# Peptides against a protein of PDB entry 1LOE: the designs that were tried, part 14

Target 1, 181 residues: chain A of PDB entry 1LOE
Amino acid sequence: TETTSFSITKFGPDQQNLIFQGDGYTTKERLTLTKAVRNTVGRALYSSPIHIWDSKTGNVANFVTSFTFVIDAPNSYNVADGFTFFIAPVDTKPQTGGGYLGVFNSKDYDKTSQTVAVEFDTFYNTAWDPSNGDRHIGIDVNSIKSINTKSWKLQNGKEANVVIAFNAATNVLTVSLTYPN
Target 2, 181 residues: chain A of PDB entry 1LOE as posed
Amino acid sequence: TETTSFSITKFGPDQQNLIFQGDGYTTKERLTLTKAVRNTVGRALYSSPIHIWDSKTGNVANFVTSFTFVIDAPNSYNVADGFTFFIAPVDTKPQTGGGYLGVFNSKDYDKTSQTVAVEFDTFYNTAWDPSNGDRHIGIDVNSIKSINTKSWALQNGKEANVVIAFNAATNVLTVSLTYPN

## One batch from the design tools (peptide; made by RFdiffusion4, then SolubleMPNN)

Design b1_p10_1_s2 (from b1_p10_1, 6 letters changed)
Fold by OpenDDE base, seed 4:
Structure b1_p10_1_s2 (fold): chain B 181 residues (1-181), chain A 10 residues (1-10)
Amino acid sequence: as target 1 above (181 residues)
Amino acid sequence: VDILSMSFSS
């Protein structure tokens, strides 16, 4: 068994174990992904490659990640697109913004993307989002069109707690989100 | 994002 773990409780101005892309930055000990303006994409990558899939054995790593986030839209009735937690190949760069959340370029399944994401999607994109128009959590595999979604009520400006876990034995990804306050 | 922790295990 091999285990790789890290924890960041305070995001410093020179966070050495993160690679910042686009508008991603740290301020006041927090990681900020986007500015509250149009057409911004910000990403932060863990700086060390993680061995998730063993090409020799075919084994896939289990993982658990926990984080807190705040979406603070200037207008609670006119919010932006949301954000993702994602796993992508090394040397990944920001992709299409807006509804593609900076991590995908297509609603069609594209194996070349090699990207898995959990989206916290605050904007209804007619072309691929669930038809009920709800803000939602989605599991995205090589496409911005989620393979599964769950309605989620955004609490603008409030801190959410997230846990994402993957069980390789069962091939099940679980996501939990709570607003503790 | 306020805090972040991750663990990968094989």
Scores: peptide ipSAE 0.517, ipTM 0.929, DockQ to the pose 0.415
Fold by OpenDDE base, seed 3:
Structure b1_p10_1_s2 (fold): chain B 181 residues (1-181), chain A 10 residues (1-10)
Amino acid sequence: as target 1 above (181 residues)
Amino acid sequence: VDILSMSFSS
């Protein structure tokens, strides 16, 4: 068994274990993904590549991640698209297409993207989002069109606690979101 | 994002 772990409790102005892309930056010890009041894309990547699949043994790593976040989306249509936690190849680049959360570029399944994301989606895109129009959590595999979604009752401006866990033995990804306050 | 922790185990 080999374990790789990291924790960031305060995001510094020169966070050496993160690679910032687009408009991602740190301020007041927090990671901020977009600039204020404009249509921008920002990302932050963990700087060290992580070996999650061994081609020789076939072993796939288990993982668990936990984080807190805040989103301001006071209405349903004059807001940004949301954000994602994602795993992608080391040469991944930010995507600028509207509605793609900076990660994907198509609703069609593309196995070559090798990208998995958990989306926290605040904007209804009729072309791929659940037809009920609800804000939602989605699991995205190689496409912005989620393989599974669940309605999310956003508490605007409140801090959410998230836990994402992957069990390699069962191939099941679980997502938990709570508002502790 | 305020706090982030992650662990991979294989």
Scores: peptide ipSAE 0.515, ipTM 0.931, DockQ to the pose 0.392
Fold by OpenDDE base, seed 1:
Structure b1_p10_1_s2 (fold): chain B 181 residues (1-181), chain A 10 residues (1-10)
Amino acid sequence: as target 1 above (181 residues)
Amino acid sequence: VDILSMSFSS
């Protein structure tokens, strides 16, 4: 069984294993996707292709990823739009910003997107987000409209620990988020 | 073949 792994504990100014897109950059050993300004998109891609799905055999890989993130909005009560971990085709480019999080272009299911994302969504978009208006974690498959969501209480400026695991045998994606401090 | 990545929109 092929296994690919990587770990980035600090982000340097010349991070060779990342491809930066849009406004994404590194500073002070941290990956910064956007500054706290409106209408920006920043992305960072792992530079090496990873075999998640084999079209010839139909096999799907298991994976586990973990990371720490901080959302630090200047106004704790007005935070937009959110953050995603996503898997997309190797030639992926930034997509629509704003509520589409730079990853999708539509609320309609689009199989040609070939994109799966875990969103940490801080802004309620009435057109597709859960009607309760809560900030939420969502699982997005080929659409910004999540197939499943769970309410999430943002702690502005604090570090969140995330673990995302996919079990191919059960076809279950698990997301865990904690604020340990 | 896929790419693992992160994205943020503000």
Scores: peptide ipSAE 0.073, ipTM 0.687, DockQ to the pose 0.063
Fold by OpenDDE base, seed 5:
Structure b1_p10_1_s2 (fold): chain B 181 residues (1-181), chain A 10 residues (1-10)
Amino acid sequence: as target 1 above (181 residues)
Amino acid sequence: VDILSMSFSS
Protein backbone atom coordinates (compact mmCIF):
# COMPACT_ATOMS: atom_id res chain seq x y z
CA THR B 1 0.00 0.00 0.00
CA GLU B 2 0.97 3.63 -0.51
CA THR B 3 -0.08 6.43 1.78
CA THR B 4 -0.26 10.16 1.20
CA SER B 5 -1.02 12.33 4.18
CA PHE B 6 -0.78 15.85 5.45
CA SER B 7 -1.72 17.81 8.52
CA ILE B 8 -2.23 21.49 9.14
CA THR B 9 -2.62 22.51 12.76
CA LYS B 10 -2.03 26.20 12.22
CA PHE B 11 -2.87 27.95 8.98
CA GLY B 12 -0.23 30.51 8.16
CA PRO B 13 -0.60 33.70 6.17
CA ASP B 14 1.31 32.16 3.29
CA GLN B 15 0.24 28.55 3.54
CA GLN B 16 2.14 27.10 0.62
CA ASN B 17 0.40 23.74 0.46
CA LEU B 18 -2.99 25.32 -0.15
CA ILE B 19 -4.45 26.99 -3.21
CA PHE B 20 -6.92 29.66 -2.24
CA GLN B 21 -9.91 30.39 -4.44
CA GLY B 22 -12.46 33.13 -4.22
CA ASP B 23 -12.69 34.68 -0.81
CA GLY B 24 -10.80 31.97 1.03
CA TYR B 25 -7.90 33.15 3.15
CA THR B 26 -6.10 32.59 6.42
CA THR B 27 -6.27 34.75 9.50
CA LYS B 28 -5.25 34.18 13.08
CA GLU B 29 -3.94 30.76 12.13
CA ARG B 30 -7.34 29.66 10.82
CA LEU B 31 -8.66 29.01 7.35
CA THR B 32 -11.58 31.31 6.67
CA LEU B 33 -13.75 30.38 3.72
CA THR B 34 -16.17 33.29 3.88
CA LYS B 35 -17.15 36.13 6.11
CA ALA B 36 -20.74 36.84 7.00
CA VAL B 37 -21.31 38.63 3.70
CA ARG B 38 -23.73 37.76 0.93
CA ASN B 39 -22.66 36.33 -2.40
CA THR B 40 -19.25 35.09 -1.42
CA VAL B 41 -17.57 31.79 -2.15
CA GLY B 42 -14.25 30.79 -0.72
CA ARG B 43 -12.39 27.58 -1.33
CA ALA B 44 -9.06 26.07 -0.45
CA LEU B 45 -7.47 23.19 -2.30
CA TYR B 46 -4.59 21.02 -1.28
CA SER B 47 -1.88 22.11 -3.66
CA SER B 48 -0.70 18.67 -4.71
CA PRO B 49 -2.82 16.30 -6.77
CA ILE B 50 -3.95 13.24 -4.86
CA HIS B 51 -4.02 9.85 -6.54
CA ILE B 52 -7.39 8.74 -5.26
CA TRP B 53 -8.66 6.93 -8.34
CA ASP B 54 -6.55 4.89 -10.72
CA SER B 55 -8.07 5.18 -14.16
CA LYS B 56 -6.20 2.15 -15.43
CA THR B 57 -7.17 -0.31 -12.73
CA GLY B 58 -10.28 1.36 -11.40
CA ASN B 59 -8.97 1.11 -7.88
CA VAL B 60 -10.02 3.78 -5.43
CA ALA B 61 -8.02 4.83 -2.42
CA ASN B 62 -9.23 4.68 1.12
CA PHE B 63 -9.09 7.95 2.96
CA VAL B 64 -9.67 9.55 6.31
CA THR B 65 -9.90 13.25 6.93
CA SER B 66 -10.47 15.08 10.15
CA PHE B 67 -10.97 18.75 10.75
CA THR B 68 -12.53 21.27 13.05
CA PHE B 69 -14.73 24.12 12.01
CA VAL B 70 -16.76 26.96 13.42
CA ILE B 71 -19.79 28.57 11.91
CA ASP B 72 -20.39 31.84 13.66
CA ALA B 73 -23.39 33.61 12.24
CA PRO B 74 -24.25 37.02 13.67
CA ASN B 75 -27.85 35.86 13.82
CA SER B 76 -28.34 32.21 14.67
CA TYR B 77 -31.68 32.23 12.88
CA ASN B 78 -30.31 33.85 9.74
CA VAL B 79 -27.33 31.91 8.48
CA ALA B 80 -25.69 31.43 5.12
CA ASP B 81 -25.53 28.24 3.08
CA GLY B 82 -22.79 26.28 4.79
CA PHE B 83 -19.68 24.64 3.43
CA THR B 84 -18.28 21.41 2.05
CA PHE B 85 -15.37 19.11 2.11
CA PHE B 86 -14.95 18.03 -1.49
CA ILE B 87 -12.88 16.07 -3.95
CA ALA B 88 -12.81 17.31 -7.52
CA PRO B 89 -10.61 17.28 -10.63
CA VAL B 90 -7.24 18.97 -10.46
CA ASP B 91 -8.34 21.97 -12.50
CA THR B 92 -11.43 22.59 -10.37
CA LYS B 93 -12.64 26.15 -10.06
CA PRO B 94 -15.36 27.72 -7.95
CA GLN B 95 -18.79 26.74 -9.18
CA THR B 96 -22.22 28.16 -8.45
CA GLY B 97 -22.55 29.90 -5.13
CA GLY B 98 -25.41 30.11 -2.70
CA GLY B 99 -27.15 26.82 -2.21
CA TYR B 100 -24.76 25.12 -4.59
CA LEU B 101 -22.00 25.87 -2.09
CA GLY B 102 -19.52 26.85 -4.77
CA VAL B 103 -19.01 23.21 -5.70
CA PHE B 104 -21.90 22.18 -7.95
CA ASN B 105 -24.03 23.67 -10.70
CA SER B 106 -27.08 21.43 -10.77
CA LYS B 107 -29.33 19.19 -8.76
CA ASP B 108 -29.33 16.79 -11.67
CA TYR B 109 -26.74 14.05 -11.66
CA ASP B 110 -23.83 15.09 -13.85
CA LYS B 111 -21.08 12.52 -14.17
CA THR B 112 -18.86 15.05 -15.90
CA SER B 113 -18.64 16.96 -12.64
CA GLN B 114 -16.47 14.23 -11.15
CA THR B 115 -17.05 15.79 -7.76
CA VAL B 116 -17.84 14.26 -4.40
CA ALA B 117 -18.65 16.46 -1.45
CA VAL B 118 -19.71 16.22 2.14
CA GLU B 119 -21.89 19.21 2.78
CA PHE B 120 -22.58 20.89 6.06
CA ASP B 121 -25.70 22.62 4.90
CA THR B 122 -27.21 25.33 7.06
CA PHE B 123 -29.80 26.67 4.61
CA TYR B 124 -32.92 24.94 3.35
CA ASN B 125 -33.23 24.96 -0.42
CA THR B 126 -36.69 23.69 -1.27
CA ALA B 127 -35.67 22.40 -4.67
CA TRP B 128 -33.28 19.72 -3.44
CA ASP B 129 -32.87 19.64 0.34
CA PRO B 130 -34.69 17.23 2.67
CA SER B 131 -38.29 18.25 3.06
CA ASN B 132 -38.11 18.50 6.84
CA GLY B 133 -36.12 21.70 6.44
CA ASP B 134 -33.48 20.65 8.95
CA ARG B 135 -29.92 21.75 8.73
CA HIS B 136 -28.07 18.67 7.67
CA ILE B 137 -24.99 16.82 6.64
CA GLY B 138 -25.18 15.46 3.13
CA ILE B 139 -23.17 13.28 0.82
CA ASP B 140 -23.15 14.75 -2.67
CA VAL B 141 -22.06 12.81 -5.73
CA ASN B 142 -22.00 14.84 -8.93
CA SER B 143 -25.00 16.82 -7.73
CA ILE B 144 -25.98 19.27 -5.03
CA LYS B 145 -28.89 16.95 -4.32
CA SER B 146 -27.48 14.65 -1.70
CA ILE B 147 -27.65 10.90 -2.06
CA ASN B 148 -28.02 10.72 1.70
CA THR B 149 -28.54 13.21 4.50
CA LYS B 150 -28.64 13.37 8.26
CA SER B 151 -30.13 16.13 10.37
CA TRP B 152 -27.57 18.21 12.20
CA LYS B 153 -28.20 20.76 14.90
CA LEU B 154 -25.90 23.71 14.42
CA GLN B 155 -24.33 25.06 17.55
CA ASN B 156 -23.59 28.57 16.44
CA GLY B 157 -20.12 29.75 17.31
CA LYS B 158 -19.05 26.39 18.70
CA GLU B 159 -16.22 24.27 17.43
CA ALA B 160 -17.27 21.08 15.68
CA ASN B 161 -15.06 18.05 15.19
CA VAL B 162 -15.52 16.17 11.93
CA VAL B 163 -14.22 12.84 10.72
CA ILE B 164 -14.86 11.64 7.17
CA ALA B 165 -13.76 8.17 6.19
CA PHE B 166 -14.07 6.24 2.97
CA ASN B 167 -13.69 2.49 2.67
CA ALA B 168 -13.03 1.58 -0.94
CA ALA B 169 -13.64 -2.12 -0.41
CA THR B 170 -17.18 -1.54 0.80
CA ASN B 171 -17.75 1.74 -1.04
CA VAL B 172 -19.00 3.26 2.20
CA LEU B 173 -18.37 6.81 3.25
CA THR B 174 -18.94 7.71 6.88
CA VAL B 175 -19.24 11.12 8.47
CA SER B 176 -19.17 11.97 12.13
CA LEU B 177 -19.66 15.34 13.73
CA THR B 178 -19.39 16.14 17.40
CA TYR B 179 -19.37 19.22 19.56
CA PRO B 180 -16.89 18.50 22.33
CA ASN B 181 -17.92 21.56 24.32
CA VAL A 1 -11.39 25.71 9.81
CA ASP A 2 -8.99 25.25 12.69
CA ILE A 3 -7.26 21.93 12.15
CA LEU A 4 -7.09 19.70 9.08
CA SER A 5 -5.62 16.25 8.63
CA MET A 6 -5.97 13.89 5.71
CA SER A 7 -4.67 10.48 4.79
CA PHE A 8 -5.13 8.57 1.55
CA SER A 9 -4.07 4.97 1.17
CA SER A 10 -4.27 2.38 -1.57
Scores: peptide ipSAE 0.503, ipTM 0.928, DockQ to the pose 0.434

Design b1_p10_1_s3 (from b1_p10_1, 7 letters changed)
Fold by OpenDDE base, seed 2:
Structure b1_p10_1_s3 (fold): chain B 181 residues (1-181), chain A 10 residues (1-10)
Amino acid sequence: as target 1 above (181 residues)
Amino acid sequence: VQILSMSFSL
């Protein structure tokens, strides 16, 4: 087996194991994806490629990630779209289309994108989001239109703890979100 | 965002 692991509890200004794209940056030891203005996209990539699929055996990697985030979205209209945890090819570039969370560029399924994301979506896009208009967690496979969603009651400005795990044997992706305080 | 852990196993 091959295992790649890392942990970052304090993000420095010259964080060498991250590649920043768009407006992503670090400040006060935290990773900040965007400025609080319109039309901004920011991303951060782990700098080392991860071998998640073995072409010889067909095996897919298991993975677990845990992180804490804060979103400030006091209303449903004057807010950004949210953010994702995503896995994409090494040459992935930020996408600037509104509502696509910097990762996708279409609601149409595109297998060539080779991109999987867990979205934490704070803005209702009528063209692809669940019709109830709820803020939601979604699993996105090669499309911004989630293959599965779950309503998420945002606690505005509070730290959320997230765990995302993938079991390759069962092909099950698990997402948990809690507010510890 | 704070990444507390990340692990891939193949």
Scores: peptide ipSAE 0.498, ipTM 0.916, DockQ to the pose 0.378
Fold by OpenDDE base, seed 1:
Structure b1_p10_1_s3 (fold): chain B 181 residues (1-181), chain A 10 residues (1-10)
Amino acid sequence: as target 1 above (181 residues)
Amino acid sequence: VQILSMSFSL
């Protein structure tokens, strides 16, 4: 079967395998999605198309991705809105900001979105987020309203390690987040 | 495939 892989240990000023959208950019060898200011959306796409689902055969690819992130908000008690890892069509453009994380436009299921996301959500949106109000990790399918969530305690300014894996045989998407430091 | 997206508000 076809396999594609990539690894980015340092993000350079001319990162050829990324397409930057909105406020996304690189500084000091890091990918920065937004500055710490209101009403900003930044995205970065892997520049090469990846075949995840074959519409003709119905086959779905396995995948594993890992990354390290830091959320460094000026006020650790007021942090919004979070970010996602997402898979979307190749011509995807930034979507609604704020609680929609620049990836979705509705809490209602929209199959035309063709978007799957893992959200790291730092802000409670009463219209769609879990009622306990916890910051959380969520799995989003064609909607900002997660199909599954897990409470997550943000450690502001600390590095988190993330592993996201999809097993096509079991149709299970797993997310692991740890603070190793 | 998009790697990361972030929305920020103070």
Scores: peptide ipSAE 0.034, ipTM 0.662, DockQ to the pose 0.057; fails the geometry check
Fold by OpenDDE base, seed 4:
Structure b1_p10_1_s3 (fold): chain B 181 residues (1-181), chain A 10 residues (1-10)
Amino acid sequence: as target 1 above (181 residues)
Amino acid sequence: VQILSMSFSL
């Protein structure tokens, strides 16, 4: 079996292995998706296509990804929409912003999206988010309406460590988040 | 330390 891997420990101003979309950029060695003062979308894609799904055989690759993120809202009680880790077609472009997190356009299942995302959702959208109104982590398959969610307490301005793993044999996606400090 | 873990079968 073939294995593809990459690691970015510091994000430089000329990060050649990333494709920046929308307002995404790097600053202070960090990838910054959006500015809190704007209602905009920013994305960054790994520049090389990764073969996750084989259309001929239907086989899906195992994968594990990890990252650290910070959400830093000017007001802890007035936070924007959040962000996702997502897998989408090579030619993917920014989608609807706001509650759609720049990766989806509908709460209805749309297989043509071909997008799987793990959302870190900090804003309650009545139309599709869990009714308890909690900030949450969600697994999104071709829809902003998650197929599964779990409540999550945002620590504003603090670093969170995330691990996302997919086991193709079991079709299980696992998400772990830790605030180490 | 806040720890959150979830698994879901697709």
Scores: peptide ipSAE 0.212, ipTM 0.831, DockQ to the pose 0.070
Fold by OpenDDE base, seed 5:
Structure b1_p10_1_s3 (fold): chain B 181 residues (1-181), chain A 10 residues (1-10)
Amino acid sequence: as target 1 above (181 residues)
Amino acid sequence: VQILSMSFSL
């Protein structure tokens, strides 16, 4: 089985292997999705198509990804909506902002979306988020309404290390998040 | 240190 991989340790001003969408850009060697400004959506896509899901056979490839992120809100108790790691069709464009995180358009299951996301959700949306109101990690399949969630405490301004792995043989998606120190 | 892990069968 063929394997595709890439790694970006420093994001340059003209990063050739990324497609920037919306307000996404690079600064100080980091990928910045949004600033602390209302009504912004930023995305970045790997520029080359990757064969992960075969729509004809239904087969899905194994994958693993790791990254470090920072959410730095001016007020730790008044933050924006969060962000996702997502997999979508090659022609994907920014979708609804705000609570939909620029990736989905509905809380209803829509198979035509063909989008899977891991959300790091910092804002409670009454219509679809877990009723406890906790900030959370969610697994989203063709809907902003997660099929599974787990509470997560944001450490504002601190680096979080994330690992996301999918095992196609077992159909199990694993998400790990760690704040060092 | 905060550690969070979850697994889900799709």
Scores: peptide ipSAE 0.230, ipTM 0.844, DockQ to the pose 0.070

Design b1_p10_1_s4 (from b1_p10_1, 7 letters changed)
Fold by OpenDDE base, seed 4:
Structure b1_p10_1_s4 (fold): chain B 181 residues (1-181), chain A 10 residues (1-10)
Amino acid sequence: as target 1 above (181 residues)
Amino acid sequence: VDIVSMSFSL
């Protein structure tokens, strides 16, 4: 069994195991994806390719990732779009911003995207988001239109703990989010 | 503590 793991407890200014894209950067030991301004996209990629899908055998790896995030909107009643944890091809580059979260370009299924994302979506986009208008966690497969969503209440400026796990044997993706305080 | 959990078969 082959296993790859990494851990980043503090994000330094010269974080060698991350590739920063767009407006993504580190400051005060945190990874900052975007500034609180309009039309910004920031991404950070783990610098080493991870063997998740074996094209020869078709086998998919199990994985577990955990992280803590903060969304800090200047106006709690006017929050931007949110962010994703995503898995994409090694040559992935920032995609459409705004409601597409810098990861997708279409609400239509596009297998060429080869991208899976867990979105933490804080803005209701009428064209593809759940009609109830709730902020939500979504599972996105080759489309910004989630294949599944769960309502989620943003606590602006508060730290959320996330665990994302994929079980290849059952083909089940599990997402958990907690606000510990 | 506010908890949101979901599991989905891909």
Scores: peptide ipSAE 0.413, ipTM 0.905, DockQ to the pose 0.070
Fold by OpenDDE base, seed 1:
Structure b1_p10_1_s4 (fold): chain B 181 residues (1-181), chain A 10 residues (1-10)
Amino acid sequence: as target 1 above (181 residues)
Amino acid sequence: VDIVSMSFSL
């Protein structure tokens, strides 16, 4: 089967394999989605289209992605809104900000979105987030309202290692997050 | 070490 892979260890000022959207940019070899200011949306897309779903055969690709992230909020007790790893159509543009994380526009299921996201959600939105109010990891399919969530304790300013894997044979999406330090 | 893991059938 065809395999596409990429690795970015250091994010340069002219990162050719990324498309930056909104406030997303690189600085000090890191990809920065937003600064710690209100009402900003930043995104970065891998520049090459990836064949994940074949409309003709119905086949879905396996994938594994790993990354390290830092959320560094000035106030560790008031952190909004988090971010996502997402898969969307090639012509995707920034969507609604705030609790929609720049990736979705509705809590209602919208098949036309064609977007799947793993959210690392730091802010409780009463309208759609789990009622316990916990910061959480969520799996979002065509909606900001997650189909599944798990509580996650943010360590502000610390590096988290993430692995996201999809097994097409079992139709299982797996997410793991660790704070190794 | 803080570990959070989950798996979900889509």
Scores: peptide ipSAE 0.360, ipTM 0.892, DockQ to the pose 0.069
Fold by OpenDDE base, seed 3:
Structure b1_p10_1_s4 (fold): chain B 181 residues (1-181), chain A 10 residues (1-10)
Amino acid sequence: as target 1 above (181 residues)
Amino acid sequence: VDIVSMSFSL
């Protein structure tokens, strides 16, 4: 019955409820994850631990999150990898391997990572991405190799609205992305 | 809940 919620409409220069990792920062009231250079990784964590799973009772919480993002990726080859929304242990650290979106470090399933991510992937990595080469949304469980993917037609430089919901009763994670404009 | 991550690699 416990409920935790937060809302950030404007990202301030000293956002106290976020922990910034790597090159993540705020500017002009927006969260910016990386600098526009090669090999940059940035992350932002909610500062308070969230009780999603209770090991004693086995109960898992429902959750829903929504956000708006913009990506500039005018081509498919000379661009960054994309970004994720993710849930990970409190001691999670940014990962610097190319193509791993700052979250994972292997395409092999690693149950010890205890990390779930929704990826918005703009770069085709032959070793693990869907063979059609499309930009895609993926659900990643303990691996950069998605357990499920869906082709996503990027509208370059436009704001996308995302809703991610988890239903504990059905164990289903739902991702919705729309371009309202 | 950890909000957003992004990597930029070429």
Scores: peptide ipSAE 0.028, ipTM 0.618, DockQ to the pose 0.056
Fold by OpenDDE base, seed 2:
Structure b1_p10_1_s4 (fold): chain B 181 residues (1-181), chain A 10 residues (1-10)
Amino acid sequence: as target 1 above (181 residues)
Amino acid sequence: VDIVSMSFSL
């Protein structure tokens, strides 16, 4: 059994265990994914490959991740799309299509994408988002169109604590979000 | 508090 773990409490200017893509960068000990302008995408990848899924045996690893984030989205129209925590092949590249959160490029299911994401979505894309228009948390498997969503009441500018856990035995992904402050 | 539990397969 192999276990990989890492922890980043403060993001430095030379964060060697992260690979920055697009407009992602660190400032003031925080990871910032995008510029506060239109048409921007940023990502950060853990620099070491992780054995999550074995194509030969079909085995999937258990995992748990936790993080804190802040989103400034005071309205529903003049804001970015949100962000994801995602797992993708090692050669993954940022995707620039609007609404695809820098991770996907289609609402059609594509198993060759081999990408799983938990989205924290702040912009209603009529083509694939839940029709109620709510900001939401979604589970995305090989498509920007979530296989499941749950409405999320954003506390604008406040720190949210997230825990994402996957149990391979039960095949259950659990996402929890709280606002401690 | 928001919690989402979901089964998925790769």
Scores: peptide ipSAE 0.253, ipTM 0.843, DockQ to the pose 0.065

Design b1_p10_2_s1 (from b1_p10_2, 7 letters changed)
Fold by OpenDDE base, seed 2:
Structure b1_p10_2_s1 (fold): chain B 181 residues (1-181), chain A 10 residues (1-10)
Amino acid sequence: as target 1 above (181 residues)
Amino acid sequence: PAEVSIVSMS
């Protein structure tokens, strides 16, 4: 059994274990993914490849990750699309299509993308988002159209604590979000 | 192998 672990408490200006893509950068010990302008994408990848899926055996690793984030989205119109935590092939590149959260490029299921994401979605895209228009957490597998969603009441500008855990034996991904402050 | 990342879109 192989295990990989990492922890980043403070995001430094020269964070060696992150690969920045697009407009992603660090400031004041925080990771900032985008500038407050339209049509920008920012990503940060853990620099070391992680063995999540074994093509020979078909086994998938268990994993757990936790992080804290802040989103400023005071309304549902003049705001960014949100962000994701995602797992993708090592050669993954930013995707620039609006609403695709920098990760996907279609609402059609595409197994070749080999991408799983947990989205924290702050913008309603009629073509694929839940019809109630709520801000939501979504589980995305090879498509921006989530396989499951849950309405999420954003506490604007407040720190949210997230835990994402995957149990390979049950094939269940759990997401918890709390506002401790 | 896979990459683990966080992404935001504006």
Scores: peptide ipSAE 0.029, ipTM 0.673, DockQ to the pose 0.063
Fold by OpenDDE base, seed 1:
Structure b1_p10_2_s1 (fold): chain B 181 residues (1-181), chain A 10 residues (1-10)
Amino acid sequence: as target 1 above (181 residues)
Amino acid sequence: PAEVSIVSMS
């Protein structure tokens, strides 16, 4: 077996282990995906490909990741669209923006996407989001339409701690979000 | 192989 790990506590202006796409950049030692302007997509990819799925055996790697994020919207009652943590094929490029969060192109299951995402979705899209209209955490597999969701109350401007863990033996992905402050 | 990333949409 192999293990790949990385840790970024401060994001520098020349963050060599990240590939920035769209409006993604670093400022004040933070990774900034988008500014508070409409219709922008920003992505940051870990620059080193990881072997997470073995096409020969079908085995999938276990993984755990943690990060802290802040959503700071000018209007706390009008926040769009959120962001994702995602895993996609090498050489992935920005996908459809808006409610697709720059990572998917359809609500229909598309196995060719080969993309798994954990969405932190702040905007209700009638076509695919849970009907209760709540902001939510979702697990997305090859579709922007989540296979599972959980309501999440955004605390605008506050730091959230996230832990995402995948157990390959059970095929269970766990997402934990807390607001420690 | 796969790439890990975080993306946001505004």
Scores: peptide ipSAE 0.029, ipTM 0.651, DockQ to the pose 0.064
Fold by OpenDDE base, seed 3:
Structure b1_p10_2_s1 (fold): chain B 181 residues (1-181), chain A 10 residues (1-10)
Amino acid sequence: as target 1 above (181 residues)
Amino acid sequence: PAEVSIVSMS
């Protein structure tokens, strides 16, 4: 059985194991996905491809990832869309359509996308977001329209701890978010 | 293979 793991405790100015796309960059040992301006997208990809699905056997790997993030969104209307953790094909490119979180380009299901994302969504898009208008966590499979969502009470400017785990045997993706401070 | 990433959209 093959196992791949990595850990980044601080993000340096020349982070060799990340591929930056769009406006993504590092500063003060943190990863910053966008500049503080409107209509931008930034991404950071782990530079080494990871074998998630074995085409010969059909086996899918288990995985677990954890990270800490901060979002500044003091209101619900003059704010950006949020961010995602995602898994996509190695040739993935940033998507610039507003509301698509830099990952998707349609609310229609597209199996050719081969992209799974966990979204932390701070802006209500009437066309695809849950009708209650809440900020939310969503699981996105080949579409910006989440297959499942949960309301998320954002603590503005506070550090959130996230753990995302996938169990291949049950085909269940688990997301946990806590504010330890 | 797949790429693992984090993205933000503003």
Scores: peptide ipSAE 0.025, ipTM 0.638, DockQ to the pose 0.063
Fold by OpenDDE base, seed 5:
Formats: C-alpha cells, structure tokens, sequence
Structure b1_p10_2_s1 (fold): chain B 181 residues (1-181), chain A 10 residues (1-10)
C-alpha cells in the first residue's frame, strides 16, 4: 500500500511545497488565504500531485488531514464567504469567486469538475445554501451545492481545529471541528 | 492525480 504524507507546522516565506494562487501568501509563519478585504480569492495547493484517485482502477485512497484555521472578520456581523479544503485535478486554477468560494462554477452537478471540497461557509447564499441560513460545514462534490451540511457556529478570531477523514471502504467523509481555546 | 488545497473567499 502506497502512503503519502506531509506536515507543515510553520509556513515560511519560501514555502517550497505549496503553490500559491490569487491572494494566498504566507506571513508570520501562517498561511493567509485572504486579507480582510472585499472581493479577494486566495488558494494554496500542495505542490506534489497525490494519487488519491486512481484513474486506471477507479479506486480512491483513504486519507486524513488536519489543520488549524482562524477566521478574523473585523465585523463579526458582516463576514465574507468562508473557505474550503478541496481536492481537484492537477493544474487546477481558481474558479468562480464569491459564494462559489473560488472552487466551483455551478450549483448543478458537474462531473467534469472532478472536485471534492469541505466548505466552511460563513455566508448564506439563497440559491444553494441550507434554508435555515446558518453558517455551516458542507461537503461539496462537483457542485457548490453541498450534498450534506451541518450547522456551525463561528467563533470569530479563534483558532479552530479541523480533522477531515475519508474511508474509501465505506465511502464516508467525516469532518470534525473544535474550538479548543 | 489530484491536488490537495485550501482556499478562502472574501
């Protein structure tokens, strides 16, 4: 069984194993996807292709990823769209911004997207988000319209710990988020 | 092959 792993505890100014797109950059040992500025998209890609999906056999690998994030909105009552962890084809480029989070282009299922994302969505988009209007975690498969969502209460400016795991045998993706502090 | 990424939208 082939296993690929990586770990980044400090994000340096010359981070060699990341490809930055849009406004993404590193500062103060952190990966900063966007500043507190309207209409920005930032992405960071792991620089080495990962064989998570085998096109020859159709098999999908198990995976687990963990990270810590901070959303720090100057106005906690008026926040932006949020962010995603995503897996997409090599040579992926930023997609539609705004509510599409720079990852998708449609609310309709599009198998050609070949993109899976876990969204941490802080803004209610009437056209596709859960009708209760809650900020939420969503699992997105080839569409910005999540196949499943769970309400999530943002703690503005606080560090959240996230674990995302996929079990290929059961085809179940799990997301865990905690605020330890 | 796939790329693993994190993206934020403001």
Amino acid sequence: as target 1 above (181 residues)
Amino acid sequence: PAEVSIVSMS
Scores: peptide ipSAE 0.027, ipTM 0.654, DockQ to the pose 0.063

